# Peptides against a protein of PDB entry 6B4E, part 190

Target 1, 295 residues: chain A of PDB entry 6B4E
Amino acid sequence: TNFDKISKMFWHYKDKIAQIKQDIVLPIKKADVNVRNLLSRHKRKINPKFGQLTNSNQQLFKIQNELTQLINDTKGDSLAYHWILNFIAKAVVHQAETEVRVKPESALPLGKLTLYLLVQFPELQELFMARLVKKCPFVIGFTCEIDTEKGRQNMGWKRNNENKWEDNTSYDERMGGILSLFAIITRLQLPQEFITTTSHPFPIALSWHILARICNTPLNLITNTHFVILGSWWDAAAVQFLQAYGNQASKLLILIGEELTSRMAEKKYVGAARLRILLEAWQNNNMESFPEMSP

## One batch from the design tools (peptide; made by RFdiffusion4, then SolubleMPNN)

Design b2_p29_8_s2 (from b2_p29_8, 14 letters changed)
Fold by OpenDDE base, seed 2:
Structure b2_p29_8_s2 (fold): chain B 295 residues (1-295), chain A 29 residues (1-29)
Amino acid sequence: as target 1 above (295 residues)
Amino acid sequence: MENPLKELLTITEEEMQQDIAEAEEKLLK
């Protein structure tokens, strides 16, 4: 594991966030009033769509079509187009932080929608990844110390208006929600209409790198959050991961579920305890995945 | 600027073996 490469990737996306603000978000504030009004209307129409997702593929397809139309309406203006995609990227991550954190299985319809949009609108990919890395560096297996303010900021910790850090539970849940979404995306098949025309933009290999990088992270940097997000990932993608990589996947899952948890046993992390339970369920041939969506 | 994510889009058997070997060395002490 090359930690220098991981760090470079992390800072690449941090820089991308700054670039997005400078080149997309700020300029649109000075754009023509008609453009701003268009985007305001579209924003209002787009926002509720993510909350309208259910365990229904029919509903998913409806929302996909509606969003596609709304996004296409902006293509005549490059800045407007990129602005609306950036808005969507932010909205999707926000949905993961709020809804998925409390209902992990909702990651499935959200992930399907997101994957569709990522393929349909390739420019969304960098915008989305930048937002993911900013909010949850675990998506690329990045970890740093959180003993400093800068370290906490880098790892996606939030401060409130009183400059107080969020509590550990809130942070863990948010990270779990975001990671659940990302994990789902990595293990989903492309929609049928795209299978022969494009490759998966965020394939299952990304899950391998997350797990491998976390597994090889120095033990002094491993926290409860690492185990929480591994548990979230496990629920979301472990079955498909094993299908994809077979024996190699099995070895890595054992290393994380058994060995990493054992090495950190003295910390008595709640997240680690849950991961052990998931491992045991697997060992007993009772590994579960999220239920499939209805027609 | 090249998308650094492109390097992560695939994983070979050899790379997986290396990752596992590193983890085993780290964790199996």
Scores: peptide ipSAE 0.719, ipTM 0.960, DockQ to the pose 0.928
Fold by OpenDDE base, seed 3:
Structure b2_p29_8_s2 (fold): chain B 295 residues (1-295), chain A 29 residues (1-29)
Amino acid sequence: as target 1 above (295 residues)
Amino acid sequence: MENPLKELLTITEEEMQQDIAEAEEKLLK
């Protein structure tokens, strides 16, 4: 594991966020009034769609079609198009932070929708990844010390208006929600209409890198959050991960679930305890996955 | 600027073995 490369990737996406602000967000503020009005209307129509997802594929397809139409309406103006995609990227991550954190299984319909959009609109991919890395660096297996203000900021910690850090539970839950979504995306198959024409933009290999990188992270940097997000990942993707990589997957899951938790036992992390429960369930042939969506 | 994500889109058996070996060395000493 090359931690220098991981850091470089992290900062690449941090730079991308800055670039997005400079080249997309700020310019739109000075754009033609008609463009601004269009985007305002579309924003209002798009935003509630993510909360309208259910465990129904029918509902999913409806929303997919509606969003597709709304996005296509902006393609005549490149800046507007990229702006709306950036908005969508932010909205999806926000949905993970708010809804998925409290209802992890909601990651499945959200993930399916997101994957569809990522394939249908390839320009969304970089925008989405940048947003993910900013909000939850764990998605690329990045971690740093959080003993400094900058370290906490880099790891996605938020401060309120009084400059008070969010509580540990809130942070853990947000990270778990985002990671659940990402994990789901990595383990989903492409929609049938895209399988022969497009490669998966965020394939299961990304899950491998998350786990491997965390597993190889220096122990002094491992926190409860690491175990929380591993647990979230486990619920979301462990079954499919094992299917994808077989024996190698099994080895890595044992290393994380058994060995890493054992090495950190003195910390008595709640997240680690949960992960061990998940490991034990697996060992007892009772590994669970999210329920499939209804028609 | 090459999208660094491209490097993560695939994983070989050898790379997986290396990751595991590294982890074993770290965690089992």
Scores: peptide ipSAE 0.717, ipTM 0.960, DockQ to the pose 0.931
Fold by OpenDDE base, seed 4:
Structure b2_p29_8_s2 (fold): chain B 295 residues (1-295), chain A 29 residues (1-29)
Amino acid sequence: as target 1 above (295 residues)
Amino acid sequence: MENPLKELLTITEEEMQQDIAEAEEKLLK
């Protein structure tokens, strides 16, 4: 594992966030009033859609179509188009931080919607990835020390208005929610209409890199959060991961579930304990996946 | 601008073996 490359990727997306602010977010504030009004209306219509998702594919398709139309309405203005996509990227991640955090299985409809949008609107891919990396660098297997303010910031820790860090539980749960969404996206099949024309923008290989990179991360940088997000990933994608990579997948799952947890046993991380439970369930041929959505 | 994510979109058998070997070396000591 080349950690320099991982760092470069991390900072690439950090730079992308800065670029988005300079080239998309700030300029739109000075755009024509009609454009601003359009975007305001669209924002208000788009934002509730993510909360309207259910376990129904029918409902999913409805929302997909509605969002597609709303996004297409902005294509006449490149800046407006990119702004609305950036808004969507932020909204999706926010939904992961809130809803998926408390209901992991909600990642499935959200992931399906997101994957559809990523394929339908390729420009969303970079915007979404940048937001993911900023909020949860675990999605690319990036880890740094969190003993410094900058380190915590880089790892997506939030401060409140009093400049106080969020509590560990809140951070862990947010990271778990985001990672659940990402994991789901990586293991989903492309919608039928895209299978023959488009490659998967965030394929299962990304899950491999997450797990492998975490597994190979220096032990002194491994925290409870790592195990929490691994557990979240496990619930979301372990079954499909095993299907995709077979023996290599098994080896890697054992390495993280048994060996990594064992090496960190002295820390008594709650996340590690949960991951061991998941491993044991697998060993007993009781690995579970999220239920499929209804028609 | 170059998209570094492109390098992660695929994983070969050899790369997987290398990742595993590295992890084994680290964790099975």
Scores: peptide ipSAE 0.718, ipTM 0.960, DockQ to the pose 0.928; fails the geometry check
Fold by OpenDDE base, seed 1:
Structure b2_p29_8_s2 (fold): chain B 295 residues (1-295), chain A 29 residues (1-29)
Amino acid sequence: as target 1 above (295 residues)
Amino acid sequence: MENPLKELLTITEEEMQQDIAEAEEKLLK
């Protein structure tokens, strides 16, 4: 594991966030009033769509079509188009932070919608990845110390209006929610209409890198959050991961579930305890996945 | 600048073995 490469990737996306603000978000504030009005209307129509997802594929397809139309309406203006995609990227991540954190299985319909949009609108990919890394650097296996304010900020910790850091539980749950979404995306098959024409933008290999990079992270940097997000990933993608990589997948899952938890046992992390339970369930041939969506 | 994500889109068996070996060395010593 090359930690320099990981850091380079992390800062690439941090720079991308700054670029997005400068080149997309700020310029729209000075754009033509008609463009601003259009985007305001579209924002209002788009925002509730993510909350309208259910375990129904029919509902998913309806929302996909509605969003596609709304996004296409902005293509006549490049800046407007990129602005609406950036808005969607932010909205999806926000949905993961709020809804998926409390209902992990909701990651499945959200992930399917997101994957569809990522393929349908390729420009969304960089915008979405940048937002993911900013909010949850675990998606690329990045870890830094959190003993400093900058370190906490880099790892996606939030402050409230009183400049107080969020509590550990809130942070863990948010990270778990975001990672659940990402994990789902990596293990989903492309929609049938795209299988022959497009490669998967965020394939299962990304899950491998998350796990491997965490395994190789210095032990002094490993926190309860690492185990929480590994547990979230496990629920979301472990079955498909094993199917994809077979024996190597098994070895890596044992390394994180047994060996990493054992090495950190003195810390008595709640997240680690949960991960061991998941490992034991797997060893007893009781590994579960999220239920499939209804027609 | 090339999207750094491109390097992560695929993984070979050899790379997986290397990752595992590194993890084993770290965790089993």
Scores: peptide ipSAE 0.720, ipTM 0.960, DockQ to the pose 0.919; fails the geometry check

Design b2_p29_8_s3 (from b2_p29_8, 13 letters changed)
Fold by OpenDDE base, seed 2:
Structure b2_p29_8_s3 (fold): chain B 295 residues (1-295), chain A 29 residues (1-29)
Amino acid sequence: as target 1 above (295 residues)
Amino acid sequence: SENPILSLLTISDEEIEEDIAEAEKKLLS
């Protein structure tokens, strides 16, 4: 594992966030009033769509079509188009931080919707990845120390208006929610209409990198959050991961579930305890996955 | 510049083995 490469990737996306603000968000504030009004209307229509998802493919397809039309309406203006995509990227991640956080299985419909949009609108891919990395660096296996303010900021910790850090539980749950979404995306198959024409933009290999990079992260940087997000990933993607990589997947799952947790046992991390339970369930042939969506 | 994630979209058998070997060395030592 090349941690320098990971760091460079992390900072690339941090820079991308700054670039997005400068080149997309701020310019729209000065754009023609008609463009601003259009985007305001579209924003209002788009925003509730993510909360309207259910465990129904029929509902998913409806929302996909509605969003596709709304996004296509902006293609005549490149800046407007990119602004809408950036808004969507932010909205999806926000949904992961809120809804998926408390209901992990909701990652499935959200992930399907997101994957569809990522394929349908390729320009969304980098916007989405940048937002993911900013909010949850774990999606690329990035870890830094959190003993400093800058370190906490880099790892996606939030401060309130009183400049107080969020509590550990809140942070862990948010990270878990975001990672659940990302994990789901990596293990989903492309929609049928894209399978023969397009490669998966965020394939299962990205899950491999997350797990491998965490395994190889210096132990002094491993926190409860690492185990929490591994547990979230496990619920979201472990079954499909095993299908994809077979024996090698098994080795890696044992390394994180048994060996990594054992090496950190003195910390008595709650997340680690949960991960061990998941490992035991797997060993007993009781590995669970999220239920499939209804037709 | 290209989206860095593109470099991670595929993983070879060799890379898989290297990742596992590194992890085993670290965690089983």
Scores: peptide ipSAE 0.636, ipTM 0.949, DockQ to the pose 0.930
Fold by OpenDDE base, seed 4:
Structure b2_p29_8_s3 (fold): chain B 295 residues (1-295), chain A 29 residues (1-29)
Amino acid sequence: as target 1 above (295 residues)
Amino acid sequence: SENPILSLLTISDEEIEEDIAEAEKKLLS
């Protein structure tokens, strides 16, 4: 595991966020009134769509089509197009922080929608990844110390209006929600219409990197959050991960579920306890996955 | 600049083995 490479990747996306603000978000504020009005209308139409997802493929396809049309309406203006994609990236991550956080299985329809959009609109990919890394660096296996304000900020900790850090539970749950979404995306098959023409933009290999990088992270940097997000990942993708990498997947799951938790046992992390339960369930041939969506 | 995630989209068997070996060394030593 090359931690320098991981750090460089992390900071690339941090820089990308800054660039997005300078080159997309701020310029739109000065754009033609017609463009701004268009984007405002589209924003209002797009935003509720993510909350309208259900465990229904029919509903998913409806929303996919609606969003596709709305996004296509902006393609005549490159800046507007990128702005709306950036908005979508933010909205998807926000949905993960809120809904997926409390209902992990909702990651499945959200993930399917997101994957569809990522393929339909390739320019969304880097925008989305930048937002993910900013909000949840765990998606690329990045970890730093959180003993400093900057460290906490880098790891996606939020402060309220009174400059108080969010509580540990809130942070853990948000990270879990985001990671659940990302994990789902990595294990989903491409939609049928793309499977022969497009490569998966965020394939299962990314899950490998998450697990391996966390597993190889210095123990002094491992926190409860690491175990929480591993548990979230497990629920979302463990079955498919085992299918993809077989024996090597099994080894890695044991390393994180048994060995990493054991090495950190003195900390009595709640997330670690849950991960051990998941491991035990697997050992008892009771590994569960999210239910498939209905027609 | 190129999207760095592109470098992670594929993983070789050798890389997998190296990751496992590193983890085993860390956690089982």
Scores: peptide ipSAE 0.666, ipTM 0.956, DockQ to the pose 0.936
Fold by OpenDDE base, seed 3:
Structure b2_p29_8_s3 (fold): chain B 295 residues (1-295), chain A 29 residues (1-29)
Amino acid sequence: as target 1 above (295 residues)
Amino acid sequence: SENPILSLLTISDEEIEEDIAEAEKKLLS
């Protein structure tokens, strides 16, 4: 595991966020009134769509089509197009932070929608990844110390209006929600219409890197959050991960579920305890996945 | 610059084995 590479990747996306602000967000504020009005209308139409998702594929397809049309309406202006995609990236991550954190199974329809959009609009991919890394650096297996303010900021911790850090539980849940979404995306198959024309933009290999990088992270940097997000990942993708990598997947899951938790036992992390329960369920041939969506 | 995530989209058997070996060394030693 090359931690320098991981760090470079992390800072690349941090820089990308700054670049997005300078080149996309700020310029739109000075754009023609017609463009601003268009984007305002589209934002209002797009934003509620993510909350309209259900366990229904029919509903998913409807929303996919509606969003596709709305996004396509902006393609005549490159800046407007990228602004809408950036908005979508932010909205999807926000949905993960709010809805998925409390209802992990909602990651499935959200993930399907997101994957569709990522394929349909390739320019969304880097915008989305940048937002993910900013909000939840665990998606690329990045970890740093959180003993400093900068460290906490880098790891996606938020401060309230009183400059107080969010509660540990709130942070853990947000990270879990985001990671659940990302995990789902990595384990989903491409929609049928894209299978022959496009490669998966965020394939299962990304899940491998998350797990391996966390597993190889120095123990002094491992926190309860690591185990929480691993548990979230497990619920979202463990079944498909095992299918993809077989025995090697099993080894890695044991290393994380048994060995890493054991090495950190003195910390008595609640997240670690949950992960061990998931491991035990698997060992007893009771590994569960999210239910499939209805037609 | 290229989207760095592109470098992670594929993983070789060698890389998989290396990751596991590293983890085993770390956690089982």
Scores: peptide ipSAE 0.678, ipTM 0.960, DockQ to the pose 0.938
Fold by OpenDDE base, seed 1:
Structure b2_p29_8_s3 (fold): chain B 295 residues (1-295), chain A 29 residues (1-29)
Amino acid sequence: as target 1 above (295 residues)
Amino acid sequence: SENPILSLLTISDEEIEEDIAEAEKKLLS
């Protein structure tokens, strides 16, 4: 594992976030009043749609079409178009931090919607990736120490208005929610309308890198959060991961589920305990996946 | 500058084997 490469990737996206603020977010504040009004209206229409997702494909398709129209309405102005995509990227990640956090299976409809949008609007891909890495560096297998304020910030820890760090449980759950969404996206097949015309923008290989990079992360940097997000990933994508990489996938799952947890046993991480339970379920031929969506 | 994630979209059998070998060396030692 090339940690220098991972770090460079991490900082690229951190820089991208800063660039987005400078080149997209701030300029819109000074844009023509008609553009600002358009974006305000569209924001109000777009934002609730992510919460309107259900386990229904019919509902998903409805929302996909509605969002597509709303986004297309902004294409006459490049800045407006990029602003609305950035808004969507933020909204999707926020939905993962809130809804997916408490209901992991909601990652499936959200992931399907997101994947559709990523294909329909390629400019969303880097905006979304940047937001993901900022909020949850685990999506690219990045880890740093959290003994410093900067380290915690880099790993996506939040402070409240009183400058108090969020509690460990809150952080773990948020990271789990975000990673669940990302994991789902990596294991989804492209919609039928795109399968012959485009390649998957965030394919299953990205899940391999997450697991491999975490597995090879120095043990002194491994925390309960690592095991929590691995458990979240497991629920979201383990079945499809095994299908994709077969015996090699099996080896890697054993390495993280058995060996990594064993090496960290003295820490008594609750996330590690859960991961071992998932491993045992798999060994007993009881690996579960999220239920398929209804028509 | 292109999106760095593009470099991770494909993985060879060799890379897979290397990742596993590295992990085994680390965790089984």
Scores: peptide ipSAE 0.676, ipTM 0.959, DockQ to the pose 0.938

Design b2_p29_8_s4 (from b2_p29_8, 14 letters changed)
Fold by OpenDDE base, seed 4:
Formats: structure tokens, sequence, C-alpha cells
Structure b2_p29_8_s4 (fold): chain B 295 residues (1-295), chain A 29 residues (1-29)
């Protein structure tokens, strides 16, 4: 594991966030009133759609089509187009932070929608990845110390208006929600209409990198959050991961589920305990996946 | 690359084996 490369990737996306603010978000505030009005209307229409997802494929397809139309309406203005995609990227991640964290299985419809949009609008990919890395660096296996303010910020910790850090539980749950979404995306098949025309933008290999990088992260940097997000990933993608990499997947799952948890046993992390339970369930041939969506 | 994640979209068998070996060395030592 090349940690320098991971760090460079992390900072690339941090810089991208800054660039997005400078080149997209701020300029649009000074754009033509018609453009601003268009985007305002579209924002209002787009935002609720992510919460309208259900376990229904029919509903998913409806929302996909509606969003596609709304996004296409902005293509006449490059700045507007990128602005709306950035908004979508933020909204998707926000949905993961709020809904997926409390209902992990909701990652499935959200992931399907997101994957569709990522393929349909390739410019969304970098915007989405930047937002993911900012909010949850675990998606690329990045970890830094959280003993400093900057370290916590880099790892996606939030402060309230009183400059107080969020609770550990809140942070863990948010990270778990985001990673659940990302994990789902990595294990989903491309929509049927894209299978022969494009490659998967965020394939299962990204899950491998997450697990491997976390597994190889120095133990002194491993926290409860690492185990929480591994558990979230497990629920979301372990079955498909095993299908993809077979024996090698098994080895890696054992390394994180058994060995990593054992090495950190003295910390008595709740997340680690849950991961052990998931491992045991797997060992007893009781590994579960999210239920498939209805027609 | 404009989007660094693109470098991670594929993984070779060699990389897989290396990752596992590194993890084993770390965790089983």
Amino acid sequence: as target 1 above (295 residues)
Amino acid sequence: MKNPIDELLTISQEEIEKDIAEAEKKLLS
C-alpha cells in the first residue's frame, strides 16, 4: 500500500472542492438572473427526489428520468450544468449522511440512482468523488491522525455553531452511511442500457482498495470508525465482493474481521465487536445482503 | 489524471497478492 499515493489522491480532491467553490459555486451567484432562476427552480425540484426513493424499481426509473430531464435542461450553459451536477453530488452524499445512516438498505435505491447518473453524466464522477472524499476519506482508504483540529477536519469531522465537535456516534454513523452508499455503488451492475457502451465508473475494485488500505493502515491510526465503516461495507457489499474475488476476498475479509479486530481488542471498539459478529455469521454460512428491489 | 480514482478502477492479481501479503505481515507477525 502506497500511502503517499493515497495522500496525494486525498489532497487532490480537497483541492477540487476548493476549485469547485471558486469556479462553479461562487461564479453562479453573479450569473445572469435567468440562469440563477433556472437553477433555483431545478434545485427545488431535484432535492426532494432523493428522499422519494423506495424499494421500487418503477419509482427509481421514474426519478431517473425526471432527474435526467432536469439536468439536461442545464446543458446549454456549462457553468449551470456543472453547478447542478455539483448540487446533485452534495445532495446524494447528504442523503447518505441522513437516511442511509439510519436505514442502510436505502443505500440500494440511492446507489442505483447515483450509478445511473454517474454514467449518464460523466462530469458528475469527479464532483461526486471529491464530495465523497471530503465527507468520508475512508472511501479511498485515507486515514490521518485525529488528535489535531486539522486532522479531524481532514477526516470529515464536523463542528457545530458553538465550535464543538460532533459526537463520536454521530460521526461514526455518518461515515457508515456514506460508505454504505459507496460500497453499494461499487457492487452494482451497470444499468442494462449501458453495459455494452461504457465501463463501470466505480467498480468493485474500489472496494478492494478500501479494505486493503484500511487493513494496512498503521494500527495507531485505526479507530472505532474504521470498524464501523467496515461493518457498513460488509452489509452492503460483502456477498458480491466474495463473488468477485473468491478466495482472495475471503482472505482479506478474514484479515479485517478476525485479525484486525483481534489486534485492536484492547480498545474494546463497539464497531469491532459488530464486525466480529458479521464474521461469525459468515463463518456459519449466514452472510446476508440487502433485499432486492421490487418491480 | 484529472480524476485520480480512475487509477484504481482496475486491480491486478499481483496487486491483490501484494495487498494480502502486506496485511498478513502486519497482522500475523
Scores: peptide ipSAE 0.701, ipTM 0.964, DockQ to the pose 0.901
Fold by OpenDDE base, seed 5:
Structure b2_p29_8_s4 (fold): chain B 295 residues (1-295), chain A 29 residues (1-29)
Amino acid sequence: as target 1 above (295 residues)
Amino acid sequence: MKNPIDELLTISQEEIEKDIAEAEKKLLS
């Protein structure tokens, strides 16, 4: 594991966020009034759609179609198009931070929707990845120390209006929610309409990298959050991960679930305890996955 | 690559084995 490369990737996306602000968000404020009005109407229509997701595939398809139409309406103006995609990227991540954190299984419909949009609108991929890395660096296996303000900021910690850091539990839950979404995306199959025409934009290999990179992260940088997000990943993707990589997957899951948790046992991390429970369930042939969505 | 994540979209058996070997060295030593 080359941590310099991971850091380079991290900072690339941090820079991308700044670039997005400079080249997309700020310029649109000076755009033609008709364009601004269009985008205002569209964002008001788009934002509620994520909250309308249920465990129904029928509802999912409806929302996919509605969003597709709304996004397509902006394609006549490149700036408007990129602006709306950036808005969607932010909205999806926000949904993970709020809804998925409290209901992890909601990652499935959200992930399906997101994957569809990522394939349908390839320009969303970089925008979405940049937002993910900014909010949850764990999605690329990035870790830094959090003993400094800058370190905490880099790892996605938030401060309130009084400049107070969020609680550990809140941070853990947000990270878990975001990673659940990403994990789901990596293990989903492409929709039937795309399976023969395009490759998966965020395939299961990305889950491998997350796990391997975390597993190889220096122990002094491992926190409870690492185990929390590993648990979130496990619930979201472990079954499919084992299907994809077989014996090699098993080895890595044991290394994380048994060995990494054991090496950190003195910390008594709650997240680690949960991960061990998940490992034990697997060892007892009781590995569970999220239920499939209804028709 | 324009989108760095694209470098991670595929993983070879060699890379998989290397990752595991590194982890084993770290955690089982």
Scores: peptide ipSAE 0.699, ipTM 0.963, DockQ to the pose 0.885
Fold by OpenDDE base, seed 2:
Structure b2_p29_8_s4 (fold): chain B 295 residues (1-295), chain A 29 residues (1-29)
Amino acid sequence: as target 1 above (295 residues)
Amino acid sequence: MKNPIDELLTISQEEIEKDIAEAEKKLLS
């Protein structure tokens, strides 16, 4: 594991966030009033769509079509188009931080929607990735110390209006929610209409990198959050991961579930305890996936 | 500008084995 490479990737996306602000968000504030009005209307229509997802594929397809139309309406203006995609990227991640956080299985319909949009609108891919890395650097296996304010900021910790850090539970749950979404995306198959024409933009290999990078992270940097997000990933993608990489997947899952947790046992991390339970369930041939969506 | 994540979209058998070996060395030592 090349940690320098990981760091470079991390900072690339952090810089991208700044670039998005300068080149997309701020310029729209000075754009033609008609463009601003269009985007305001579209924003209002788009935002609730993510909360309208259910376990129904029919509902999913409806929302996919509606969003596609709304996004296409902006293509006549490149800046407007990129602005709306950036908005969507932010909205999806926000949905993961809120809804998926409390209902992990909701990652499945959200992930399907997101994957569809990522394929339909390739320009969304970098915008989405940048937002993910900013909010949850675990998605690329990045870890740094959190003993400093800058370190906490880099790892996606939030401060409230009183400049107080969020509590550990809130942070863990948010990270888990975001990682659940990303994990789901990595293990989903492309929609049938894209299988023959497009490669998966965020395939299962990305899950391998997450797990491997975390597994190889120096122990002094491993926190409860690492185990929480690994547990979230496990629920979201472990079955498909094993299908993809077979015996090698098993080795890596054992290294994380058994060995990494054992090495950190003295910390008595709650997340680690849960991961051990998941490992044991697997060992007892009781590994479960999220339920499939209804027609 | 190229999306850096594109470099991670594929993984070779060699890379997989290296990742596992590194982890084993770290965690089983």
Scores: peptide ipSAE 0.700, ipTM 0.963, DockQ to the pose 0.900
Fold by OpenDDE base, seed 1:
Structure b2_p29_8_s4 (fold): chain B 295 residues (1-295), chain A 29 residues (1-29)
Amino acid sequence: as target 1 above (295 residues)
Amino acid sequence: MKNPIDELLTISQEEIEKDIAEAEKKLLS
């Protein structure tokens, strides 16, 4: 594992966030009033749609179509188009932080919607990835120390209005929610209409890199959060991961679930304990996946 | 590269084996 490359990738996306603010978000504030009004209306229409997702494919398709139309309405202005995509990227990640964190199974419809949009609007891919890395560096297997303020910021920790760091549980849950969404996306099949024409933008290989990179992260940097997000990933994608990589997947899951947890046993991480339970369930042929969505 | 994640979209058998070997060395030593 080349950690220098991982770091470079991390900072690339951090820079991209700054670039997005400078080149997309700020310029819109000075854009033509008609453009600003259009985007304001679209924002209001788009925002509630992510919360309207259910376990119904029919509802998913409805929302997909509605969002597609709303996004297409902005294509006449490149800046407006990129602004709305960036807005969507932020909204999706926010949904993961708020809803998926407390209801992990909601990652499935959200992931399906997101994957559809990523394929339908390729320009969303970099915007979404940048937002993911900013909020949850674990999606690319990046880890740094959190003993400093800068370190915590880099790892996606938030402060409240009183400049107080969020509690550990809140951070863990947010990271778990975001990682659940990403994991789901990596293991989903492309919508039928795209299978023959487009490659998967965020395929299962990305899950391999997450696990491998975490597994090879220096032990002194491993925290409870690492095990929490691994557990979240496990619920979201372990079944499909095993299907994709077979025996090699099994080896990696054992390395993480058994060996990594054992090496960190002295820390008594709650996340590690949960991961061991998941491993045991798998060993007993009781590995579960999220239920399929209804028609 | 426009989107660095693109370099991670595929993984070779050699890389998979290397990742596992590295992890085994780290965790089983």
Scores: peptide ipSAE 0.699, ipTM 0.963, DockQ to the pose 0.926

